# Designs tried in a protein design run: peptides against a protein of PDB entry 2YKT. Part 39

Target 1, 231 residues: chain A of PDB entry 2YKT
Amino acid sequence: SRSEEMHRLTENVYKTIMEQFNPSLRNFIAMGKNYEKALAGVTYAAKGYFDALVKMGELASESQGSKELGDVLFQMAEVHRQIQNQLEEMLKSFHNELLTQLEQKVELDSRYLSAALKKYQTEQRSKGDALDKCQAELKKLRKKSQGSKNPQKYSDKELQYIDAISNKQGELENYVSDGYKTALTEERRRFCFLVEKQCAVAKNSAAYHSKGKELLAQKLPLWQQACADPS

## One batch from the design tools (peptide)

Design b1_p19_2_s2 (made by RFdiffusion4, then SolubleMPNN; from b1_p19_2, 8 letters changed)
Fold by OpenDDE base, seed 5:
Structure b1_p19_2_s2 (fold): chain B 231 residues (1-231), chain A 19 residues (1-19)
Amino acid sequence: as target 1 above (231 residues)
Amino acid sequence: TMTLEEFKKEVEELEEELE
């Protein structure tokens, strides 16, 4: 029946979230932690490189003919430090605002979806069983009426069961239909949450890239001409 | 977006309805 098909579709939505979406989200969080660790590694490696650049700047500052180039090398290292600080801020936000929150949410979501599905199944079964009972009673009444010398005695009860069946059928169909819409909404809100959290990450990443571009664009022309100027 | 606190409350309310 249409109601049975829609019931199966509803259960399948909950199962898809529990068995496919949430495990995939857990994997996404794990991959995010790996990415964070790699970026932290880049930060550490970059610090070593630019600390070595500072040492070259110190040597230039001690020279007679290259003293001004020492300041250029120090500025290059300082701009990198500022860019790296911005990256560290982005990583903190990435960890605290995305990874930690997703991890906590996905853990709670297992309990939520189990409870939501159980509630739906219990109520759907209750309505279905009540409908089946009324249908069975009507069938029993009709058999009794066919064997009776006075079938008219059962006419009022037959009408009552027909009306009850019609009402219960409508209630079941509406409940299952609403259940399916609710399940689809539950699925959508989880994808929306992920998209919105990724938008926040993208915004923070854009700020990091913008700051780096701004700092380098400001200083690069000065650095490029430094060797053309006499000491 | 739903906060973690709001979601936790929703979970607790749903579990209480099933008890």
Scores: peptide ipSAE 0.070, ipTM 0.755, DockQ to the pose 0.740; fails the geometry check
Fold by OpenDDE base, seed 4:
Structure b1_p19_2_s2 (fold): chain B 231 residues (1-231), chain A 19 residues (1-19)
Amino acid sequence: as target 1 above (231 residues)
Amino acid sequence: TMTLEEFKKEVEELEEELE
């Protein structure tokens, strides 16, 4: 029946979220944590490199013939520091606005979905059982009427059961239809949440890249000329 | 590339068709 098919579809949506989406999201979070750790490692290694560059700048500043190159090296290190600070801000956002929130949500979601599915199944079964009972009673009544010397006695009651069956069938179909829409909405909401959180990360990432590009574009011509200029 | 808004509309339309 149409209602049975829609019921199966509804259950399949919940099943897909629980068995496919949520496990995949957990994996996504795990991969995100690994990525964060790697980027933190890059930041740490970069600090050591640019601290060493500062030391080279100090030596140049102490030299008789290379003082101006000391300033260039310091500027290079400072620009890098600013870029790395922006990266650290991006990483904080990545952790707090994406990973932590997704982790919290996915942990709670298993319980929520289980409860939601159970509620739907219970009510669907209740409505189905009520319909089946009414259909069975109509069948019994018809058998009784066929065996009676006065079938007209049961005509009004038969009409009542027919109407009741029609109403219960409609209610069941509506309930299952609404259930399916609800399930699809639940699925969509989860994807939307992921997209929105990724958008926030993307904005922060764009700021990082933009700042880096601007700083380097501004200073690079100056640095490139430093060795060509006679001291 | 389908925008999120376009995707929302498609889902809504599909939901309406299933009504």
Scores: peptide ipSAE 0.020, ipTM 0.566, DockQ to the pose 0.043; fails the geometry check
Fold by OpenDDE base, seed 1:
Structure b1_p19_2_s2 (fold): chain B 231 residues (1-231), chain A 19 residues (1-19)
Amino acid sequence: as target 1 above (231 residues)
Amino acid sequence: TMTLEEFKKEVEELEEELE
Protein backbone atom coordinates (compact mmCIF):
# COMPACT_ATOMS: atom_id res chain seq x y z
CA SER B 1 0.00 0.00 0.00
CA ARG B 2 0.97 3.67 -0.33
CA SER B 3 1.16 4.05 3.46
CA GLU B 4 3.42 1.01 3.78
CA GLU B 5 5.72 2.31 1.06
CA MET B 6 5.94 5.74 2.67
CA HIS B 7 6.61 4.09 6.05
CA ARG B 8 9.56 2.19 4.55
CA LEU B 9 10.87 5.40 2.99
CA THR B 10 10.66 7.19 6.35
CA GLU B 11 12.59 4.46 8.15
CA ASN B 12 15.19 4.46 5.36
CA VAL B 13 15.82 8.20 5.82
CA TYR B 14 16.59 7.69 9.52
CA LYS B 15 18.76 4.66 8.73
CA THR B 16 20.68 6.63 6.08
CA ILE B 17 21.45 9.40 8.59
CA MET B 18 22.55 6.94 11.28
CA GLU B 19 24.48 4.52 9.08
CA GLN B 20 25.85 6.77 6.29
CA PHE B 21 25.75 10.48 7.17
CA ASN B 22 26.93 10.35 10.80
CA PRO B 23 29.88 8.00 10.16
CA SER B 24 30.90 10.14 7.17
CA LEU B 25 30.65 13.27 9.32
CA ARG B 26 32.87 11.69 11.98
CA ASN B 27 35.42 10.95 9.28
CA PHE B 28 35.13 14.55 8.03
CA ILE B 29 35.88 15.82 11.55
CA ALA B 30 38.89 13.49 11.81
CA MET B 31 40.23 14.71 8.47
CA GLY B 32 39.69 18.29 9.65
CA LYS B 33 41.78 17.64 12.76
CA ASN B 34 44.55 16.19 10.60
CA TYR B 35 44.42 19.24 8.34
CA GLU B 36 44.59 21.57 11.37
CA LYS B 37 47.62 19.70 12.70
CA ALA B 38 49.38 19.92 9.34
CA LEU B 39 48.76 23.69 9.12
CA ALA B 40 50.12 24.13 12.65
CA GLY B 41 53.16 22.18 11.52
CA VAL B 42 53.60 24.50 8.52
CA THR B 43 53.47 27.51 10.85
CA TYR B 44 56.18 26.03 13.06
CA ALA B 45 58.43 25.12 10.13
CA ALA B 46 57.95 28.56 8.57
CA LYS B 47 59.06 30.20 11.83
CA GLY B 48 62.38 28.40 11.61
CA TYR B 49 62.87 29.47 7.99
CA PHE B 50 62.13 33.15 8.62
CA ASP B 51 64.18 33.19 11.83
CA ALA B 52 67.07 32.08 9.64
CA LEU B 53 66.21 34.92 7.24
CA VAL B 54 66.45 37.38 10.16
CA LYS B 55 69.93 36.04 10.85
CA MET B 56 70.90 36.85 7.27
CA GLY B 57 69.49 40.35 7.81
CA GLU B 58 71.64 40.76 10.93
CA LEU B 59 74.74 39.86 8.92
CA ALA B 60 73.82 42.43 6.26
CA SER B 61 73.36 45.10 8.95
CA GLU B 62 76.84 44.32 10.31
CA SER B 63 78.43 44.64 6.85
CA GLN B 64 80.05 47.82 5.55
CA GLY B 65 78.37 47.86 2.13
CA SER B 66 75.00 46.08 2.55
CA LYS B 67 73.39 47.68 5.63
CA GLU B 68 70.22 48.82 3.84
CA LEU B 69 69.60 45.25 2.65
CA GLY B 70 69.46 44.20 6.29
CA ASP B 71 66.33 46.32 6.76
CA VAL B 72 64.75 44.74 3.68
CA LEU B 73 65.36 41.23 5.01
CA PHE B 74 63.90 42.23 8.40
CA GLN B 75 60.79 43.61 6.68
CA MET B 76 60.35 40.36 4.76
CA ALA B 77 60.46 38.40 8.01
CA GLU B 78 58.06 40.82 9.74
CA VAL B 79 55.48 40.58 6.94
CA HIS B 80 55.66 36.81 7.24
CA ARG B 81 55.09 37.07 11.01
CA GLN B 82 51.94 39.11 10.41
CA ILE B 83 50.66 36.61 7.83
CA GLN B 84 51.30 33.74 10.26
CA ASN B 85 49.43 35.55 13.03
CA GLN B 86 46.44 35.80 10.72
CA LEU B 87 46.73 32.08 9.94
CA GLU B 88 46.74 31.24 13.65
CA GLU B 89 43.54 33.23 14.13
CA MET B 90 41.94 31.36 11.25
CA LEU B 91 43.01 28.03 12.78
CA LYS B 92 41.47 28.93 16.14
CA SER B 93 38.20 29.70 14.41
CA PHE B 94 38.44 26.50 12.37
CA HIS B 95 38.84 24.49 15.55
CA ASN B 96 36.27 26.26 17.74
CA GLU B 97 33.57 27.15 15.22
CA LEU B 98 33.65 24.06 13.00
CA LEU B 99 35.38 21.00 14.46
CA THR B 100 34.34 21.28 18.11
CA GLN B 101 30.72 22.10 17.33
CA LEU B 102 30.38 19.31 14.76
CA GLU B 103 31.98 16.81 17.13
CA GLN B 104 29.61 17.70 19.96
CA LYS B 105 26.57 17.58 17.70
CA VAL B 106 27.37 14.23 16.07
CA GLU B 107 27.94 12.68 19.49
CA LEU B 108 24.45 13.69 20.65
CA ASP B 109 22.81 12.82 17.35
CA SER B 110 22.94 9.06 17.91
CA ARG B 111 20.68 9.44 20.95
CA TYR B 112 18.37 11.85 19.17
CA LEU B 113 17.89 9.72 16.06
CA SER B 114 17.32 6.55 18.06
CA ALA B 115 14.64 8.26 20.12
CA ALA B 116 13.01 9.95 17.11
CA LEU B 117 12.85 6.72 15.11
CA LYS B 118 11.49 4.79 18.09
CA LYS B 119 8.77 7.39 18.67
CA TYR B 120 7.73 7.28 15.02
CA GLN B 121 7.73 3.47 14.87
CA THR B 122 5.73 3.12 18.08
CA GLU B 123 3.01 5.52 16.99
CA GLN B 124 2.88 4.16 13.43
CA ARG B 125 2.47 0.62 14.76
CA SER B 126 -0.21 1.71 17.22
CA LYS B 127 -2.27 3.35 14.48
CA GLY B 128 -1.73 0.39 12.15
CA ASP B 129 -2.80 -2.13 14.78
CA ALA B 130 -5.93 -0.13 15.57
CA LEU B 131 -6.85 -0.08 11.89
CA ASP B 132 -6.22 -3.82 11.51
CA LYS B 133 -8.40 -4.52 14.53
CA CYS B 134 -11.32 -2.56 13.09
CA GLN B 135 -10.94 -4.32 9.74
CA ALA B 136 -10.92 -7.70 11.46
CA GLU B 137 -14.05 -6.83 13.46
CA LEU B 138 -15.88 -5.75 10.30
CA LYS B 139 -14.95 -9.04 8.63
CA LYS B 140 -16.29 -10.99 11.62
CA LEU B 141 -19.49 -8.95 11.61
CA ARG B 142 -20.07 -9.59 7.90
CA LYS B 143 -19.53 -13.31 8.42
CA LYS B 144 -22.13 -13.31 11.21
CA SER B 145 -24.57 -11.34 9.07
CA GLN B 146 -24.29 -13.83 6.18
CA GLY B 147 -25.10 -16.71 8.50
CA SER B 148 -28.00 -14.91 10.18
CA LYS B 149 -31.71 -15.21 9.45
CA ASN B 150 -31.98 -11.43 10.02
CA PRO B 151 -29.01 -9.66 8.32
CA GLN B 152 -30.61 -6.22 8.81
CA LYS B 153 -29.83 -6.47 12.53
CA TYR B 154 -26.14 -5.81 11.78
CA SER B 155 -26.52 -3.04 9.16
CA ASP B 156 -26.03 -0.06 11.51
CA LYS B 157 -22.98 -1.61 13.17
CA GLU B 158 -21.47 -2.39 9.77
CA LEU B 159 -21.78 1.27 8.77
CA GLN B 160 -20.10 2.32 12.03
CA TYR B 161 -17.12 0.05 11.36
CA ILE B 162 -16.83 1.28 7.77
CA ASP B 163 -16.69 4.87 9.01
CA ALA B 164 -14.16 3.99 11.73
CA ILE B 165 -11.94 2.20 9.19
CA SER B 166 -12.08 5.17 6.83
CA ASN B 167 -11.12 7.59 9.61
CA LYS B 168 -8.29 5.39 10.93
CA GLN B 169 -6.96 4.85 7.40
CA GLY B 170 -6.87 8.60 6.85
CA GLU B 171 -5.15 9.21 10.19
CA LEU B 172 -2.50 6.59 9.45
CA GLU B 173 -1.80 8.00 5.99
CA ASN B 174 -1.50 11.54 7.34
CA TYR B 175 0.77 10.43 10.19
CA VAL B 176 3.12 8.52 7.88
CA SER B 177 3.16 11.41 5.39
CA ASP B 178 4.05 13.88 8.14
CA GLY B 179 6.65 11.45 9.46
CA TYR B 180 8.33 11.32 6.06
CA LYS B 181 8.41 15.13 5.79
CA THR B 182 9.86 15.33 9.31
CA ALA B 183 12.57 12.80 8.48
CA LEU B 184 13.56 14.69 5.32
CA THR B 185 13.66 17.92 7.32
CA GLU B 186 15.99 16.29 9.87
CA GLU B 187 18.32 15.19 7.08
CA ARG B 188 18.29 18.64 5.46
CA ARG B 189 18.94 20.36 8.79
CA ARG B 190 22.17 18.39 9.22
CA PHE B 191 23.46 19.28 5.76
CA CYS B 192 22.51 22.93 6.27
CA PHE B 193 24.40 23.04 9.57
CA LEU B 194 27.51 21.69 7.85
CA VAL B 195 27.20 24.19 4.98
CA GLU B 196 26.76 27.14 7.34
CA LYS B 197 29.76 26.17 9.47
CA GLN B 198 31.86 25.70 6.35
CA CYS B 199 30.80 29.17 5.15
CA ALA B 200 32.18 30.65 8.38
CA VAL B 201 35.48 28.85 7.74
CA ALA B 202 35.52 30.16 4.17
CA LYS B 203 35.09 33.76 5.39
CA ASN B 204 37.97 33.38 7.83
CA SER B 205 40.13 31.84 5.11
CA ALA B 206 39.32 34.74 2.80
CA ALA B 207 40.45 37.20 5.49
CA TYR B 208 43.75 35.34 5.84
CA HIS B 209 44.40 35.36 2.08
CA SER B 210 43.39 39.02 1.72
CA LYS B 211 45.72 40.14 4.52
CA GLY B 212 48.64 38.26 3.01
CA LYS B 213 48.00 39.65 -0.46
CA GLU B 214 47.69 43.21 0.89
CA LEU B 215 50.91 43.12 2.91
CA LEU B 216 52.97 41.57 0.11
CA ALA B 217 51.56 43.87 -2.58
CA GLN B 218 52.49 46.90 -0.46
CA LYS B 219 56.08 45.88 0.27
CA LEU B 220 57.21 43.86 -2.75
CA PRO B 221 57.90 46.88 -5.04
CA LEU B 222 60.14 48.38 -2.33
CA TRP B 223 62.06 45.15 -1.89
CA GLN B 224 62.54 44.74 -5.65
CA GLN B 225 64.25 48.16 -5.91
CA ALA B 226 66.60 47.65 -2.94
CA CYS B 227 69.47 46.17 -5.00
CA ALA B 228 69.17 48.64 -7.88
CA ASP B 229 69.76 51.79 -5.80
CA PRO B 230 71.93 51.33 -2.72
CA SER B 231 71.41 54.04 -0.08
CA THR A 1 20.40 27.30 12.33
CA MET A 2 19.96 25.44 15.61
CA THR A 3 22.59 25.98 18.30
CA LEU A 4 24.19 23.10 20.16
CA GLU A 5 22.33 24.08 23.33
CA GLU A 6 18.99 24.10 21.54
CA PHE A 7 19.78 20.68 20.11
CA LYS A 8 20.62 19.31 23.57
CA LYS A 9 17.23 20.49 24.80
CA GLU A 10 15.46 18.78 21.91
CA VAL A 11 17.26 15.52 22.70
CA GLU A 12 16.29 15.71 26.36
CA GLU A 13 12.66 16.54 25.60
CA LEU A 14 12.36 13.70 23.12
CA GLU A 15 13.89 11.21 25.57
CA GLU A 16 11.51 12.33 28.32
CA GLU A 17 8.52 11.70 26.05
CA LEU A 18 9.64 8.09 25.60
CA GLU A 19 9.93 7.35 29.37
Scores: peptide ipSAE 0.057, ipTM 0.744, DockQ to the pose 0.770; fails the geometry check
Fold by OpenDDE base, seed 2:
Structure b1_p19_2_s2 (fold): chain B 231 residues (1-231), chain A 19 residues (1-19)
Amino acid sequence: as target 1 above (231 residues)
Amino acid sequence: TMTLEEFKKEVEELEEELE
């Protein structure tokens, strides 16, 4: 029946979220944590490199003929420090605004979806059973009427059962239909949440890239000039 | 979309309804 088909569809939506979406999201979070760790590693390694660059700047500053290049090297290291600080801020956002929130949500979602599906199934079954009962009673009544010497005495009861069946059928269909819409909404809201959190990361990433570009664009001409025209 | 806190509340409410 239509109601049975929609019921299956509804259950399949919940199952898809529970068995496909949420596991995939957990994997996404895990991959994000790996990415974060790698970027943190880059940050640490970069610090060592630019600290060594500062040392080269110190040597230049101590030289007789390359003092100005010492300042350039210091500036290069400082710009890197600023860029790296911006990266760290981006990583904090990545962790706090995406990974942590997704992790917490996906953990809670297992409970939610189980409860939501159970609620739906329980009510769907209840309505279905009530309908089946009325149908069975009508069938019994009709059999009794057929065997009776006075079938007309059952006519009013038959009409009552017919009406009850019609009402219960309609109620079941509406409930299942609404259940399906609700399930689809639940699926959509999860994707929307992911998109929104990823947008927050994207904004912070854009800020990181912009800041780095600006700092380098500002200083690079100065550094190039220092090499081209020694004082 | 809902916040994490709103979602937590929704979970709790739903669980309470099933008890």
Scores: peptide ipSAE 0.072, ipTM 0.755, DockQ to the pose 0.844; fails the geometry check

Design b1_p19_2_s3 (made by RFdiffusion4, then SolubleMPNN; from b1_p19_2, 12 letters changed)
Fold by OpenDDE base, seed 2:
Structure b1_p19_2_s3 (fold): chain B 231 residues (1-231), chain A 19 residues (1-19)
Amino acid sequence: as target 1 above (231 residues)
Amino acid sequence: TMTLEEFQKEVKELEESLK
């Protein structure tokens, strides 16, 4: 029946979220944590590199003929420090705004979806059982009427059961239909949440890249000139 | 979009409705 098919579709939506979406989201979070760790590692390694660059700048500053290059090297290290600070801010946002929130949500969502599905199934079954009962009673009534010397005695009751069946069928269909719409909305809501959180990350990433580009673009010509200028 | 707090509330309400 149409209602049975739609019921199966509804259950499949919930199952897809529970068995496909949520596990995939957990994996996404795990991969995000790995990515964060790697970027933190980059930051640490970069610090060592640019600290070493500062030492080279110190040596230049101590030289008689390369003092100005010392300042250039210090500026290079400082710009890098600023870029790395921006990266750290981005990572902090990435962790707090995306990963943590997704992790909290996905953990709660398992409980929510289980409860939601159970509620739907319980009510669907209840309505279905009530319908089946009315249908069975009508069938019994018809059998009694056929065996009776006065079939007209049962005509009013038959009409009542027919009406009840029609109403219960309609209620069941509407309930299942609404259930399906609700399930699809739940699915969409989860994807939308992910998209929105990822957009926040993208904005922060854009800010990081922009800042880095701006700083380097501003200073690079000066550094190049310092190498061309005779001491 | 639903906040985490709103979602937590919804979860709680749903669970309570099932008791």
Scores: peptide ipSAE 0.101, ipTM 0.782, DockQ to the pose 0.783; fails the geometry check
Fold by OpenDDE base, seed 5:
Structure b1_p19_2_s3 (fold): chain B 231 residues (1-231), chain A 19 residues (1-19)
Amino acid sequence: as target 1 above (231 residues)
Amino acid sequence: TMTLEEFQKEVKELEESLK
């Protein structure tokens, strides 16, 4: 029946969230942690490189003919330090605002979905059983009426059962329909949450890239001129 | 976006409704 098919679809939505979405989200979190670790590694390696550049700047500053180039090398290292600080801020946000929150939420979601599905199943079964009972009673009444010398005696009761069946059928259909819409909404809100969190990450990433671009664009022309115009 | 606190409340309310 239509109601049975819609019931199956509803259960499948919950099943898909529990068995596909949430495990995939846990994997996403794990991959995010790996990515964070790798970026932290890049940060550390970059620090070593630019600390070595500072050393070259110190040597230039101590030279007779290249003193001004020492300042250039120091500026290069300082700009990198500022870019790195921006990256660290982005990583902190990435960890605290995305990964940690997703990790906490996905664990609670298992309990939520189990409870939600159980509630739906219990109520759906209750309504279905009540409908089946009324249908069975009507069938018994009709059999009794067919064997009776006075079938008219049962006509009012038959009408009452028919009305009850119609009402219960409608209630079941509406409940299952609403259940399906609710399940789809539950699925959508989880994807939306992920999208919104990724938008926040994207904004932070854009800020990092913008800051780096601005700093380098400002200084690069000066650095390029330093060798052409000794001071 | 739903906060963690809001979601925790929703979970609690749902679980209480099943008692």
Scores: peptide ipSAE 0.086, ipTM 0.777, DockQ to the pose 0.733
Fold by OpenDDE base, seed 1:
Structure b1_p19_2_s3 (fold): chain B 231 residues (1-231), chain A 19 residues (1-19)
Amino acid sequence: as target 1 above (231 residues)
Amino acid sequence: TMTLEEFQKEVKELEESLK
């Protein structure tokens, strides 16, 4: 029946979230943590590289003929430090606003979905059983009427069961339909949350890239001319 | 977008409704 098909579809939505979406989200969080760790590693390695660049700038400042190039090398290292500070701010946001929040929600979601599915199944079964009972009683009544010498005696009860069956059928269909809409809404809600959190990460990433581009664009012309200028 | 606190509340309410 249409109601049985809709019921199966509803259960499949909940199963898809529990068995496909949530495990994939846990993997996404794990990959995010790996990415964060790698970026932190880049930060550490970059510090060593630009500290070494500062040392080269110190040597230039101590030289007789390359003193002004020392200032250029120091500026290069300082711009890198500022860019790195922006990266660290982005990483903090990535951790606190995306990874931590997703991790907390996915751990609770297993309990939520199990309870939601159980509630739906219990109520659906209760309504279905009530309908089946009324249908069975009508069938028994009709058999009794066919075997009776006075079938008119059962006419009023037959009408009452027909009306009850119609009402219970309509109630079951509406409940299952609403259940399906609710399940689809639960699925959409989870994807929307992921998209919104990823948008926040994208904004922070854009700020990091913009700051880096701005700082380098401001200084690069000066640095490019440094070797052309006499000492 | 639902906050973590709001979601925790929904979980609790749903679980209580099943007792």
Scores: peptide ipSAE 0.088, ipTM 0.776, DockQ to the pose 0.762; fails the geometry check
Fold by OpenDDE base, seed 4:
Structure b1_p19_2_s3 (fold): chain B 231 residues (1-231), chain A 19 residues (1-19)
Amino acid sequence: as target 1 above (231 residues)
Amino acid sequence: TMTLEEFQKEVKELEESLK
């Protein structure tokens, strides 16, 4: 029946969220943690590199013929420090606003979806059973009428059962239809949450890239001319 | 967008309704 098909579709939406979406989201979180760790490693390695660059700048500053290049090297290291600070801020946001929140939500969602599905199934079954009962009673009544000397005696009651069946069928169809819409909405809201959290990360990432681009664009022409200027 | 706190509340309410 149409209602049975829609019921199966509804259950499949919940199952898809529970069995496909949530496990995939857990994997996404795990990959995010790995990415964060790698970026932290980059930050650490970068610190060592630019500390060494500062040392080269110190040597230049102590020289008789390359003193001005010392300032250039210091500026290069300082710009890097500022870029790395922005990266660290982005990583903190990435951790706190995306990973932590997703992790907490996905853990709770298993309980929520199980309960929501159970509620839907219970009510769907209740309505289905009530419909089946009315159909069974109508069948019994029709059997009695066929064996009766006065079939007209049962005509009014037959009409009542027909009407009741029609109403209960409509109620079941509406409930299952609404259930399907609800399930799809639940699925959509989870994707929307992910998209919104990823948008926040994207904004922070954009700020990091913008700051880096700005600082480098400002200084690079000065650095490029430094060796052409006769000390 | 639903906050974590709001979601926790929804979970609790739903679970209570099944009891």
Scores: peptide ipSAE 0.125, ipTM 0.795, DockQ to the pose 0.760; fails the geometry check

Design b1_p19_2_s4 (made by RFdiffusion4, then SolubleMPNN; from b1_p19_2, 11 letters changed)
Fold by OpenDDE base, seed 1:
Structure b1_p19_2_s4 (fold): chain B 231 residues (1-231), chain A 19 residues (1-19)
Amino acid sequence: as target 1 above (231 residues)
Amino acid sequence: TMTLEEFKEEVKELEESLS
């Protein structure tokens, strides 16, 4: 029946969230943590590299003929320090605003979805059982009427059962339909949450890239001329 | 979109409704 098909679809949505989405989200979080760790490693390694560059700048500043190049090397190191600081801020946001929140949500969601599905199934079954009961009673009534010397005695009761069956069928169909819409909404909410959190990360990443581009674009021409213009 | 705190509250409400 249409109601049975829609019921199966509804259950399948919940099952898909529980068995596909949530495990995939856990994996996504794990991959995010790995990515965070790698980027933190880059930041740490970069510090060592630019600290060494500063040392080269110190040597230039102590030289007789290359003092101005010392300032250039210091500026190079400082710009990269600022870029790395921006990256660290992005990573902090990535951790706190994306990974942590997704992790907390996915852990709670198992309980939520189990309860929501159970609630739906319980009510769907209750309505289905009530319908089946009315159908069974109508069938019993019809058997009694066929064996009776006065079938007309049961006519009003037969009409009442027919009406009750029609109403209960409609209620079941509506409930299952609403259940399906609700399930789809639940699925959408989860994807929307992911998208929004990822948008926040993207915004922070854009700020990181913009700052780096700005700083380097400003200074690079100056640095490129430093060797051509000995002071 | 729903915040994490809002979701926590929904979970709580749902669980309470089934108890």
Scores: peptide ipSAE 0.116, ipTM 0.786, DockQ to the pose 0.849; fails the geometry check
Fold by OpenDDE base, seed 4:
Structure b1_p19_2_s4 (fold): chain B 231 residues (1-231), chain A 19 residues (1-19)
Amino acid sequence: as target 1 above (231 residues)
Amino acid sequence: TMTLEEFKEEVKELEESLS
């Protein structure tokens, strides 16, 4: 029946979220943590490299013939420091706004979805059983009427059962239809949450890239000319 | 197309029905 098919579709949506989406999201979070760790490693390694560059700048500043190149090397290190600060802010956002939020949500979601599905199944079954009972009673009544010397005695009751069946069928169909819409909305909400959190990270990532581009574009021509200029 | 805010409100209403 239409209601049975819609019921199966509804259950399948919940099962897909619980068995496919949520496990995949957990894996996504795990991969995100690995990515964060790698970026933190880059940050640490970069600090060592540019600290060493500063040392080279100090030596240039102490020289008799290369003092101006000391300033260039310091500027290079400073630009890197500013770029790195933007990366650190992006990483904080990545951790706090994406990974932590997704982790909290996915942990709670298993309980929520189980309860929601159970509630739906219980109510769907209750409505279905009530419909089946009414249909069975109508069938019994019709059998009695066919064997009766006075079939008209049962006509009013037959009409009442027909009306009740029609109403219960409509209620069941509406409930299952609404259940399906709810399930699809639950699925979409989870994807939307992921997209929103990823957008926040993307915004901060864009700021990091823009800052780097701006700073390097400003300074690079000066640095490129430094060795050609007389001391 | 439904806005994200409209969707959130719809979800909220549906969630309340499940509680």
Scores: peptide ipSAE 0.027, ipTM 0.683, DockQ to the pose 0.135
Fold by OpenDDE base, seed 2:
Structure b1_p19_2_s4 (fold): chain B 231 residues (1-231), chain A 19 residues (1-19)
Amino acid sequence: as target 1 above (231 residues)
Amino acid sequence: TMTLEEFKEEVKELEESLS
């Protein structure tokens, strides 16, 4: 029946979220944590590199003929520090605005979806059982009427059951239809949540990249000229 | 769009409705 088909569709949406979406989201979070760790590693390694560059700048500053190049090397290290600070801010956002929130949500969502599905199933079954009961009673009434010497006695009651069956059928169909719409909405909400959190990360990432580009673009011409200038 | 806090509240409400 139409109601049975819609019921199966509804259950499948919930199952898809629980068995496919949420596990995939957990994997996404795990991959994000790995990415974060790698970027933190880059940060640490970069610090060592640019600290070593500062040391080279110190040596230049102590020289008779390369003193100004010391300042250039220090500027290079400073620009790196600023870029790295922006990266750290991005990473904090990545952690707090995406990973943590997704992790908390997905953890709670298992319980939510299980409960929501159970609620739907319980009510769907209740309505179905009530319908089946009315249908069974009508069938019994018809059998009784057929065996009776006065079938007309049962006509009004038969009409009442027919009406009740029609109403219960309609209620069941509406409930299942609404259930399906609700399930699809739940699925969409989860994707939207992911998109929104990813947008926040994207904004912070853009800020990091822009800042880095700006700083380097500003200083690079100066640094390139440093060796051509007499000291 | 749903916030995490809104979602937590929905979870709570749903669980309360099932007891």
Scores: peptide ipSAE 0.125, ipTM 0.791, DockQ to the pose 0.902; fails the geometry check
Fold by OpenDDE base, seed 5:
Order: structure tokens, then C-alpha cells, then sequence
Structure b1_p19_2_s4 (fold): chain B 231 residues (1-231), chain A 19 residues (1-19)
């Protein structure tokens, strides 16, 4: 029946969230943690490189003919430090606002979805059983009427059962239909949450890249001219 | 935007409805 098909679809949505979405989200969180670790590694390696650049700047500053180039090299290292500070802020936000929140949510979601599905199944079954009972009683009544010398005695009661069946059928169909819409909404809410959290990451990343571009764009022309200009 | 706190409350309300 249409109601049975819609019921199966509803259950399948909940199962898809529990068995596909949530495990995939856990993997996404794990990959995020790996990415964070790799970026921390890049930060550490970059520090070593630019510390070595500072050393080259010190040597230039100690020279008689290249003192001004020492300042250039120090500025290059300082710009890197500022860019790195922006990266660290981005990583902090990435950890606290994305990864931690997703991790906490996915743990709670298993309980939520199990309870939501159970509630739906219990009510769906209750309505289905009530319908089946009315159908069975109507069938019994019709059998009694066919064997009776006075079938009219049962006519009013037959009409009452027909009306009750019609009402219960409609109620079941509406409940299952609403259940399916609710399940799809639950799925969409989870994707929307992910999209919104990823938008926050994108904004922070954009700010990091913008700051880096700004700092480099400001200084690079000066650095490029440094070798052409005598001190 | 759904918050973690809002979601915690939804979980609590749902669990209470099943008790």
C-alpha cells in the first residue's frame, strides 16, 4: 500500500542518517584532525626556515656593504611571523568551532535518532494495529449478518465501522506522510549544520589568506628594489 | 543556525517524551 511504502521510505531515511551520514561525519572529523596536525607541522617547519632567514639578516647587518639588506631580511621574517599568527588563530577556530562541536553533536545524534525512530515506529504501529482491529471487526460483523435472518439489525454498526476504518486509514496515511517529511527535514538539518560550520572555516581561511596577501603586497615592491638601490 | 546547545535541548525533550 501507499502507506506501507511511505513507512519504508521514512525508516530508510533514519537508517541512512545513522548508518551512512554519521559514520561519514566521524570520518570527516578524523580527516579534519589530520589536516590540523599537518598544518601545525607546516607551521613548525616554516619557523625553522624563517629563523634561518633571520640569521642571514644578522650577517647582512654585520657586513659593511649589505647592511640595508639585513633590514629587508628581517622584514621578510616579520611578515612571516604575522602570517603565522593569523594561521594559528584560524587553526584555533577550526578546532574549537568546527571539530569539537561536530564531535559532540555526532555523539549525541546517535541517541537522538534512535529515540526519534522508536517514537515514530511506536506510533505508526499503534495506528496500524487500531486500523487492523477495526477491519477485522467489520469482517466478523459481515459474516454474522450474512448468516442472520435479520441482516438490517447490523446495518448501523456496519456503517460505524466503515466510517471508523476510513478515518483511521486517513490518519495513518497523514501520520506516515508527515513522518517522512520530518525525517527528510532531520537529514537536511544535519547537512545544513555541516555547511554552516564549513562556511565559518571558509571565512576564517579567507581572512588568513587576505591578511597574508595584504602584508606581502605592501612589502614585496620594497624588497624587490633593495638590491638595485645603493645604501 | 542550529547550535550545539539547541541540539542538546532537543535531545533532552525527545528523551523526556519517551519516558
Amino acid sequence: as target 1 above (231 residues)
Amino acid sequence: TMTLEEFKEEVKELEESLS
Scores: peptide ipSAE 0.114, ipTM 0.787, DockQ to the pose 0.873

